# Peptides against a protein of PDB entry 1MQS: the designs that were tried, part 42

Target 1, 223 residues: chain A of PDB entry 1MQS
Amino acid sequence: ILKMLFLNKDLNNNDNITTITDDIFNQQEIIWKVLILDIKSTATISSVLRVNDLLKAGITVHSLIKQDRSPLPDVPAIYFVSPTKENIDIIVNDLKSDKYSEFYINFTSSLPRNLLEDLAQQVSITGKSDKIKQVYDQYLDFIVTEPELFSLEISNAYLTLNDPKTTEEEITGLCANIADGLFNTVLTINSIPIIRAAKGGPAEIIAEKLGTKLRDFVINTNS

## One batch from the design tools (peptide; aimed at target 1 A120)

Design b2_p23_2_s1 (made by RFdiffusion4, then SolubleMPNN; from b2_p23_2, 16 letters changed)
Fold by OpenDDE base, seed 2:
Structure b2_p23_2_s1 (fold): chain B 223 residues (1-223), chain A 23 residues (1-23)
Amino acid sequence: as target 1 above (223 residues)
Amino acid sequence: SKEMVNKYLLKRSEEALQLIKDA
């Protein structure tokens, strides 16, 4: 999260959040930015950072993406939002209206190729692609409640997976979402887990999907 | 490793940005 707030530059992560923010505040010129969030990312950030941390990171204003926001054409904006068509459309609209000077787009999880292509196409039409400075998958689609405890905060996941009325398609979709969230967690904590799952149910499906994602990741990073 | 993660994310970011610029 802090890396994102500093435009995804390399940070010394050996210290606690307070030390990092203080060091950056003292050593680097503060670039004042606007932070645009959605409900999910707000919860994520709030679980990790305090309001004072945002200020120290150069966040002068933070707002929800769906809220009416005043234009700040001379101020760069950091978007940290869910990878949805709705959010993409809003970002493009903000771009069209010159709402901010620069756009640093960060998605809470991996942006699907089809949505990326849609974003690219829409941005191309605006003729303002030069204002898009970054597009990052941050893989922070979870809430940290304790140092060693997290939640994906998927509504009624357990109930849905155990409801006999749930369709196979719904189960498959939900398992994919859970696997994505777990993958995001693995990348965030920088630790490859030993996967344990019960056999014969959704847990096994999730484990297989997660295993595939991890293998693909290792292959892609070693190439 | 942290380095691997960073490399992967950077590569993805660069690809995404390039796609936007080429579109």
Scores: peptide ipSAE 0.244, ipTM 0.805, DockQ to the pose 0.689
OpenDDE base, seeds 1, 3, 4, 5: peptide ipSAE 0.208, 0.223, 0.237, 0.185; ipTM 0.780, 0.789, 0.801, 0.764

Design b2_p23_2_s2 (made by RFdiffusion4, then SolubleMPNN; from b2_p23_2, 14 letters changed)
Fold by OpenDDE base, seed 3:
Structure b2_p23_2_s2 (fold): chain B 223 residues (1-223), chain A 23 residues (1-23)
Amino acid sequence: as target 1 above (223 residues)
Amino acid sequence: SKEMVEKYLLKRSKEALEIIKKS
């Protein structure tokens, strides 16, 4: 999340959020920008960052994507929103209207190819593709602290997940169980983790399931 | 590793941007 707020620059600091934001704020010039969120991402941000953290990250204004927002044509914008057709259309409309100077788009989850193509097509029509500076599709909304290595002690999990004879349904089922365990662990430690998973395997499935559970939890607790 | 994930995400970002720019 912090990386996103700093336009996905490399932040090689393993300190806590406050220390990172303080260090960056004190060591380099802050780029002021607008943060555009949706309901889901708002919950995520609110669970991790304080208002002061946003300010220290250079977020001068933050708003919901569906809200009427004032144009700030000289200010770059960070979008952190769900990968939906609706959000894409709104982003494109914002682009058409020159609402911001630059567009840094971060989707809360993987952007399907069809939606990417739709975005690209619509952007091309505007002739303003140069204003789009970044497009990130995150694995999950939750990026904060890496947990220490631990075990859920699920019998034969490794064998099952790595056996070529295992069906997709079996993998999915096992991954769901693992995700449940991880979710419970996260709740116990009362910390939202940065979830990292290898692409294209069971780890990604687990990460996705865990992310969904955490999002739902955060939304429910903040409602 | 964290580094590998970040590299992967960066790669995807570049690819996505390229698709947008080429359209």
Scores: peptide ipSAE 0.127, ipTM 0.728, DockQ to the pose 0.454
OpenDDE base, seeds 1, 2, 4, 5: peptide ipSAE 0.121, 0.123, 0.135, 0.178; ipTM 0.724, 0.721, 0.731, 0.768; seeds 4, 5 fail the geometry check

Design b2_p23_2_s3 (made by RFdiffusion4, then SolubleMPNN; from b2_p23_2, 16 letters changed)
Fold by OpenDDE base, seed 2:
Structure b2_p23_2_s3 (fold): chain B 223 residues (1-223), chain A 23 residues (1-23)
Amino acid sequence: as target 1 above (223 residues)
Amino acid sequence: SKKMVDNYLLKRSEEALKLIKES
């Protein structure tokens, strides 16, 4: 999400969100942007970022895509919305009306080929394709409205992970097993979570492994 | 692996953008 807010440039995500935003704020010139969301992406953003984080990312205004929005023709816009025909039509209409100076489009999940072709065709008709700067899809940040507590029932996981005599290899192996279990759970519930983990411990290792598995899955299913 | 994913997503985005620009 932060990467998206910084126009999908490479970011060092080794620190917490606040540190990342502070570092970027201090190191780079801020490009002020408008953020356009839908209901789903609003929930996603709200679960991860604070209003102050958005401001530090250069987001001056954020609005719903279906909301009547005032033109800001000199301001670039970031769209983070579901890949639907309706949203595509709205984006194209915004383009036609010169609502913003530039359009950075990010879909919350994979964009079907037919919708991409539709977007391309409509944009072509406007003659303003030069204003479309980015089109990204296949984000993994899905919101779970009602999180549930569950257990993988891995015996003595906590003890093993916290035993100082446990080897790094053993920890890595156990973390991989846990990540596999979580991955399977994610697929079962058909919801890709926003992953949060404490830094500096096994939880972070698990989170990284899970993230990799989810990304690989998305790539493999859409390649 | 992360780099591979990023590259894949970038490539996909470039393809999408290309389609838009060339339509």
Scores: peptide ipSAE 0.226, ipTM 0.795, DockQ to the pose 0.393
OpenDDE base, seeds 1, 3, 4, 5: peptide ipSAE 0.204, 0.224, 0.220, 0.220; ipTM 0.785, 0.799, 0.792, 0.797; seed 4 fails the geometry check

Design b2_p23_2_s4 (made by RFdiffusion4, then SolubleMPNN; from b2_p23_2, 14 letters changed)
Fold by OpenDDE base, seed 5:
Structure b2_p23_2_s4 (fold): chain B 223 residues (1-223), chain A 23 residues (1-23)
Amino acid sequence: as target 1 above (223 residues)
Amino acid sequence: SEKMVNELLLKNSEEALQIIKDS
């Protein structure tokens, strides 16, 4: 799963999640991405990752595949969804509409040949096959039945944060909104994450705001 | 949970990509 979040680059499998995310987060350049899930994959991710892990992996927005999602034409998207005709049709539609800059498709289980051929045919018709960068099958040896992670969708968050024309006020406002969303997500997961962020960017602002919210919440709850 | 993530098997479908590109 972590490998997928880093566009299936080789990671040291001997390191724990915290070590891997810390090492990557300390790197100078975080590639911000959109994560597209379905109900099943949401349950899977929720069981193994914390909200802070997603943030450290550069996931700016995570949404359900069936939800109305804002276009982010300059942002790469990671799909982690069930290998179904319905999901394939949605992915192709997103491709056709230039919803994202690049498509990294990961199926939660083996993709049947007939569906692969259908995907290929539909992609060919769009003329945008060059945007599909990866196709993976994921094999999981466990089943998760109760998802705790829900979607955090903020329109054009990545573009706004990375546009040099964006004002500090706009950045601060957006970071506050992101922190609010993450806070609500943490409450849903019912676990307090260890928050770390790269210095000198929006991630630091978000982490600080989220940390404050969590501290305030803990103080108020224990009181 | 960390162990489960590490045990996740990834199958890169280079064949799938090729089929898509040749389509």
Scores: peptide ipSAE 0.023, ipTM 0.454, DockQ to the pose 0.220
OpenDDE base, seeds 1, 2, 3, 4: peptide ipSAE 0.018, 0.018, 0.011, 0.020; ipTM 0.425, 0.460, 0.326, 0.463; seed 4 fails the geometry check

Design b2_p23_3 (made by RFdiffusion4)
Pose (drawn by RFdiffusion4):
Structure b2_p23_3 (pose): chain A 223 residues (1-223), chain P 23 residues (1-23)
Amino acid sequence: as target 1 above (223 residues)
Amino acid sequence: DVADEFINKVENQNKNFLNNLYN
């Protein structure tokens, strides 16, 4: 999260510290930025970061994508928002409106090609595609409550999974989401683990789904 | 062409990002 608030700085290069000392913050000399969150993404940040931490990272203001936000045409913007048609539209609208000097679009989970092309087509007929400095799938789609407790914030799962009423489609879709939440966690750990799961029920489906996802990830690296 | 260039830039950034997570 912090690396993102630094424009995903230090990326594409060296350094292995973990919570930047102030003397170094003065090495790059950092400028204030607007931080745009949405309902879901605010729940992720406010769980691990205090307001003081945000300022210390150069974040002047933070507001939701859906609020009426007064313009700051000369101030950078970092969007950390869900990969939704709704949000993408607003980014396009803000981009046109010239609400901010720059855009650093950061997606909470992962943006589908479906929507990347959408955002791209809209932005193409603006004379301002140049202002979008970066677009990143951050893979931070979970809440870390205590130091080692996390949640996918998918309430009422035991019911949805065992309710006879529930479709054989709703179930597959739910497992697919849980598979993604885990995938989002696993990528944060930066370790491709061995999947072990109890057979017979949802845990297996999710295990085999996550297995396939992690399998492709390992492939689409080297070959 | 502008849309293609934008998409290519974003895809390359995301590939590099995922490679850094892998490493």

Design b2_p23_3_s1 (made by RFdiffusion4, then SolubleMPNN; from b2_p23_3, 10 letters changed)
Fold by OpenDDE base, seed 3:
Structure b2_p23_3_s1 (fold): chain B 223 residues (1-223), chain A 23 residues (1-23)
Amino acid sequence: as target 1 above (223 residues)
Amino acid sequence: SKAKELIDKIEENNKNFLLSLYN
């Protein structure tokens, strides 16, 4: 999320949010930008970041995507919204109206190919495709806090899962590894989580595998 | 054609971003 707010520049992942924002604030020129959210992403951002964090990240204004927003043609915009046709249309309309100088689009979950193509088609028609600087769609679809946010540190997991040349068998294997990691984490925390995952992708596979592992564990522990 | 170009740009950008995350 912080990387998103800093236009996906490289950040030290070993530091907490406060340290990262402080370092950037003190060592780099702040790029002021607008943050556009929807209801779901607002909850996500609020769970992870403080208002002061947004300011330190250079977010001068934040608003809901469906709200009336004033044009800021000289200010870059970060969208963090659900991958819906409605949001895509709004973004394209904002592009058409030159509402912002640059567009960094981040979808809260995977963008279906048809919607990606629709976005691309609409943007191409505007002739302003150069203003679209990023379209990122691999965020987690759940609310997390900073202390509870962690990585399994599986190298190139995202690339592997999103590479079109990756086989289903490879994906399944990787998902199994991820599920194992999550399972071990759950055991370490000693708390059974409610599992939520987006449907139709690797997340669902992982969720199912994790669920099975947890159920089996509970059954075996109680026997 | 323009749409494809944009898609390619997006994918390349995302790839670079992802690489920065994992390297």
Scores: peptide ipSAE 0.135, ipTM 0.712, DockQ to the pose 0.313
OpenDDE base, seeds 1, 2, 4, 5: peptide ipSAE 0.122, 0.112, 0.076, 0.070; ipTM 0.711, 0.700, 0.671, 0.675; seed 4 fails the geometry check

Design b2_p23_3_s3 (made by RFdiffusion4, then SolubleMPNN; from b2_p23_3, 14 letters changed)
Fold by OpenDDE base, seed 1:
Structure b2_p23_3_s3 (fold): chain B 223 residues (1-223), chain A 23 residues (1-23)
Amino acid sequence: as target 1 above (223 residues)
Amino acid sequence: SKAEELIKKAEELNKKYLLEKLN
């Protein structure tokens, strides 16, 4: 949750809330943000954080997504809401109206493919996709901005990797293909990446394969 | 040698990141 409030930057989770907020405040200027919640996420936030914690995290105001909210076009917004069609429509409407300067969207649970596609389609129509900086859920962790996002153009990769019906062999094969694509990208960019992956899933497999490929490449180049 | 050093550094950073996630 704290990571989300700091726009999903790396935080030391070993520290208490006060230490984290104080350290960040001392290191950089605080970015004031709006926090948009629903009923469920309000309960979650309230169970973990106090009002003072929100303020220290740069949350100037928090509101329910269904409430009438005043435009703050120069202020970034953090959404922490349930992955529902209704919430997506509201977010898109807020985007259309330029209600905030930037949109950091965090879903409280997994975003189904159909809803992701709906979000993408609606955002595309607005022509304001650049204002959506982040979309996070259980499976998705990415920045939408063009300079920071690229595609390997692998069709149905998300579905294949996240479908419980997909076989281990299929997953392994796809992970290998993704790792190859990433490897080629790294070589093209000519920069060694920091590889970050969630544990216990395809992401970890991909990370491991990519790491191995990079190491092997270095060894072979020096031989 | 430079590439190896960079890879090593990246691995160290990754390890740190993972440790932070686990805590």
Scores: peptide ipSAE 0.009, ipTM 0.315, DockQ to the pose 0.031
OpenDDE base, seeds 2, 3, 4, 5: peptide ipSAE 0.000, 0.000, 0.008, 0.000; ipTM 0.244, 0.246, 0.341, 0.193; seeds 2, 4 fail the geometry check

Design b2_p23_3_s4 (made by RFdiffusion4, then SolubleMPNN; from b2_p23_3, 10 letters changed)
Fold by OpenDDE base, seed 3:
Structure b2_p23_3_s4 (fold): chain B 223 residues (1-223), chain A 23 residues (1-23)
Amino acid sequence: as target 1 above (223 residues)
Amino acid sequence: SKAKELIKKVEEDNKNFYKSLYN
C-alpha cells in the first residue's frame, strides 16, 4: 500500500510503516497527488494507515470513485479500486475528461483478462494512453473486522498551494481547512497519529495546526 | 495496436512490481 502511495517506487520492505514514511518524508520532496478509492479499498486503507501516513505520502485529497470529483488536470491520481467493469468505465471517463494529469491505477485484486482487454481497448480509443502511467492488480490479504470509511475532499488544495498567484493568507486558510479535515478524520477512526512534517512548506503549517488541535483535544478530554 | 501496447505495459508493470515486493 505504501508503495502504491509513493507511485510504486522502491521502498525498504523490512521496515514498519512509520519508519518507511519517516525516511521518505525526510529524504524526498513530497509529490502531491489525489487518491481515488472505493468502499472496499477505503476500509483497507483505514485499517492499515494512519492519517499522518496519508499526509506523509502526499495525499492532498482522497475521494470515492463514484463521487463527483472536481477536475485537477495538473495533479496525478492514484486509483486503488476493485477490478470491476464499472470502475474501469469510470476511470476511462476520467481519462477522457482530463480529470487528472497522470493515472496510476491499482486494482485491489487480480484483473481478469477480459477486463484488462476492455480497459486497454477503451484507453486506446481515447488517444490518451500516455497518461496511464501504471496499472497494477494485487492480492490483498487484509481482514477488516470493523470497516471504517473516511474521506478528505479538498479539491483545490494542490492547485492553490502550487499557484504562484495564491496569497499567503489563502495558503494559511487552506492549511487550516486541511488540518480541520485531518483532525476530524483522526477522531472518526479513533487513532492519533504521530505528526511530522518537512520544514518550510505547507506541510509544516498543517502539522502545527493539527498538532495544536490534537493537544487541545487531549487536554480537554483528560480534564 | 495501442491496446496491445497498453496490455504489454500492464504486464511489464506488474512483473516489475511483484519483483520489487519480494526482493
Scores: peptide ipSAE 0.190, ipTM 0.782, DockQ to the pose 0.204
OpenDDE base, seeds 1, 2, 4, 5: peptide ipSAE 0.162, 0.164, 0.169, 0.172; ipTM 0.760, 0.756, 0.765, 0.772

Design b2_p23_4 (made by RFdiffusion4)
Pose (drawn by RFdiffusion4):
Structure b2_p23_4 (pose): chain A 223 residues (1-223), chain P 23 residues (1-23)
Amino acid sequence: as target 1 above (223 residues)
Amino acid sequence: VAETIEEKLIEEAEEKLEIIKET
């Protein structure tokens, strides 16, 4: 999360510290930025970061994508928002409106090609595609409550999974989401683990789903 | 493994930006 608030700095290069000392923060000399969150993504940040931490990272203001936000045409913007048609539209609208000097679009989970092309087509007919400095799938789609307790924030799962009423489609879709939440966690750990799961029920489906996802990820790296 | 994962994510991010620029 912090690396993102630094424009995903230090990326593509060296350094292995963990929570930047101030003397180094003065090495790059950092400028204030607007931080745009949405309902879901605010729940992720406010769980691990205090307001003082945000300022210390160069974040002047933070507001939801849906609020009426007063312009700051000369101030950078970092969007950390859900990969939704609704949000993408607003980014396009803010991009046109010239609400901010620059855009650093950061997606909470992962943006589908479906929507990447959408955002791209809209932005193409603007004379301002140049202002979008970066677009990143961050893979931070979970909440870390205590130091080692996390949640996918998918309430009422035992019910949805065992309710006879529930479709054989709603179930597959739910497992697919849980498979993603795990995948989002696993990528954060930066370790491709061995999947072990109890057979017979949802845990297996999710295991095999996550298995396939992690399998492709390992492939689409080297070959 | 951590560096390989990071490089992969970087490549994906760059491809995303290229798509926006090329469209």

Design b2_p23_4_s1 (made by RFdiffusion4, then SolubleMPNN; from b2_p23_4, 12 letters changed)
Fold by OpenDDE base, seed 3:
Structure b2_p23_4_s1 (fold): chain B 223 residues (1-223), chain A 23 residues (1-23)
Amino acid sequence: as target 1 above (223 residues)
Amino acid sequence: MSKKIEELLLKRAKERLEIIKNA
């Protein structure tokens, strides 16, 4: 995934995600890009990367492929989407409309030959094939799971927190709901967690809210 | 696989250019 976000350049695989993103962010000029996802690929990305990781990888904005997206004709775009006729048609339409400066297309799984031919044909008709810089099959149509994992079962939480169109009120409200869910989980587990969160984003908001709830609970229980 | 995809796209692009030049 990180390789894809860095336009499929070679990365040192011996380092963890944080080290890789920090090193690249600090040592190299970041190419700012748009990341276009679908529902499936969003789940994949969310399972392994945090919002801050995307930012450090040079992703300035991310959106769903089916959403109405503002044109950014001077910004390169990374598509990471399912290999479907619908997604191909949308990509081609984006190409026709000069929505982005360059197109880096990554499919979550293998693109069938018939769809590849269709893509090639449509791109050829547009006369803008030079804007397509890469086409890859990434084989990343899965969600990474870890031991001792639980879910709050909040639908579209990642999308809501990371969509640039989401209002501050919506983010704050969702963070409160997440904090409530985590608080309930902590009570159920009956263990006080160590809370670590990245600064400057929803994670910090959630951590602060959760911390406050836990402190209040301890005070009220000991009184 | 990526290389094959690129080759196919390039081939189609060249074909389109040839059609335009001959029209």
Scores: peptide ipSAE 0.019, ipTM 0.460, DockQ to the pose 0.023
OpenDDE base, seeds 1, 2, 4, 5: peptide ipSAE 0.011, 0.017, 0.015, 0.019; ipTM 0.427, 0.502, 0.476, 0.480; seeds 1, 4, 5 fail the geometry check

Design b2_p23_4_s3 (made by RFdiffusion4, then SolubleMPNN; from b2_p23_4, 15 letters changed)
Fold by OpenDDE base, seed 4:
Structure b2_p23_4_s3 (fold): chain B 223 residues (1-223), chain A 23 residues (1-23)
Amino acid sequence: as target 1 above (223 residues)
Amino acid sequence: MKKKIDELLLKRAQENLELIRNS
């Protein structure tokens, strides 16, 4: 997250958030930016950073993407939002209206190729592609609750998986969603985990799905 | 992977511009 707030520059510091923000705040000229979020990404950021941390990172204003936002044509914007068609359309509209000086786009998870192509197409039509400085998948579709603990914030997951009235299709769908969230988490941690799951239940399904995703990712990254 | 996304975006944008120019 901090890396994103500093425009995805390499931060060589393995220190805690406070130390990093303090060091950067004291040593470098702060570029003031606007942070645009959605409901999900707001929860993610709020779980990791405080308002003061955002300020130290140069975030002067943060707003929801769906909110009416005043134009700040001389201020760069960081988008950290879900990879949806709706959000893409809003970003493009903001680009068309010259709402900000520069656009640093960060998606909370992987942007599907079709949506990336759509974004590219719409941007190309505007003739303002030069204002888009970055497009990143951040893989931050989770909530940090405490050190070394996170949540996918999937409502009623336990109940759904353990309710005998839940259909197989519902279970499979939920397991897929959980696996996606875990996959994003793994990519964020940048370490391949040892996956352990109980046999004969949803946990095994999730583990298998996650394993497949990780294998596919490794294969695609090494090719 | 992140750098790859930017490259893909730029590539697709260029391709689309070429399509528009040739239509």
Scores: peptide ipSAE 0.024, ipTM 0.533, DockQ to the pose 0.095
OpenDDE base, seeds 1, 2, 3, 5: peptide ipSAE 0.016, 0.017, 0.013, 0.023; ipTM 0.391, 0.347, 0.385, 0.465; seeds 1, 2, 3 fail the geometry check

Design b2_p23_4_s4 (made by RFdiffusion4, then SolubleMPNN; from b2_p23_4, 14 letters changed)
Fold by OpenDDE base, seed 1:
Structure b2_p23_4_s4 (fold): chain B 223 residues (1-223), chain A 23 residues (1-23)
Amino acid sequence: as target 1 above (223 residues)
Amino acid sequence: MKEEIEKLLLKRAEENLQLIRDS
């Protein structure tokens, strides 16, 4: 539980909760967070932690997931809730509405595959997967890294893609090169992105090529 | 498990891209 409250960072387990929270509070800048619970997890938290422990962990507000909650777009949120369709839908709705800056999702028990797929699908549709920082259950430890700015350092890429004199062959070739660069970047960061692109342009071509490369890679690594 | 999640996300992303192409 404490690990969750500190965004699943490694904590020294040998100390009592109060000592741990005090040490962290004194040593590090506190990240203020919202804690979203359900009825079951509320009971769990209440049995293990005191209000002061939550405060020391940077939890300024805790609410039930089904309660009406005001948007706090600059504040990260920790969800600690049961793995249910209802809770997933609420989380996704919160994501859609930009209710919080970051989402750290912790399920109180194992997340079934069907619900994982549902979560993945819904998140992918929102285009806001970058805000999902963590997903945890008893078996799952998934951390999504923040997007980073980078350059492929391809000279005149923008000009080439937007010059009406550029041939289709040149565009296709450049798109392939860009896709290769992106693929290598994805491998380097060890995180598979959700790919979205506008229809009818170079972006779609790049996205398709990149997607194919990633699929092939995943298949080959699992074989 | 992480890899499985990534695979699922990729699959869904591809499905979404297809939907965009079909729209």
Scores: peptide ipSAE 0.035, ipTM 0.383, DockQ to the pose 0.033
OpenDDE base, seeds 2, 3, 4, 5: peptide ipSAE 0.024, 0.020, 0.028, 0.018; ipTM 0.505, 0.414, 0.548, 0.460; seed 5 fails the geometry check

Design b2_p23_5 (made by RFdiffusion4)
Pose (drawn by RFdiffusion4):
Structure b2_p23_5 (pose): chain A 223 residues (1-223), chain P 23 residues (1-23)
Amino acid sequence: as target 1 above (223 residues)
Amino acid sequence: SVADDFINKVENQNKEFLNSLYN
């Protein structure tokens, strides 16, 4: 999360520290930025970062994508928002409106090509595609409550999975989301683990789903 | 086109980002 608040700095280069000392923060000399969150993504940040931490990272203000936000045409913006048609539209609207000097679009989970092309087509007919400095799938779609306790924030799962009423489609879709939440965690750990799961029920489906996802990930690296 | 160039840029950034997570 912090690396993102630094415009995904230090990326594409060296350094292995973990929570930047102040003397180094003065090495790059950092400028204030607007931070745009949405309902879901605010729940992710406010769980691990206090307001003082945000300022210390150069974040002047933070507001939801849906609020009426007063313009700051000379101030950078970092969007950390869910990969939704609704949000992408507003980014396009803010981009046109010239609400901010720059855009650093960061997606909470992962943006589908379906929506990447959408955002791209809309932005193309603006004379301002140049202002979007970066677009990143961050893979931080979970909440870390305690130091080693995390949640996918998918309430009422035991019911949805065992309710006879539930479709054989709603179940597949739910497992697919849980498979993603885990995938989002696994990528954060930066370790491709061995999947072990109890057979017979949802844990297996999710295991085999996550297995396939992690399998392609390992492939679409080297070959 | 502008849309194609934008998509290519974003895809490359995401690939570089995923490679950094892999390493």

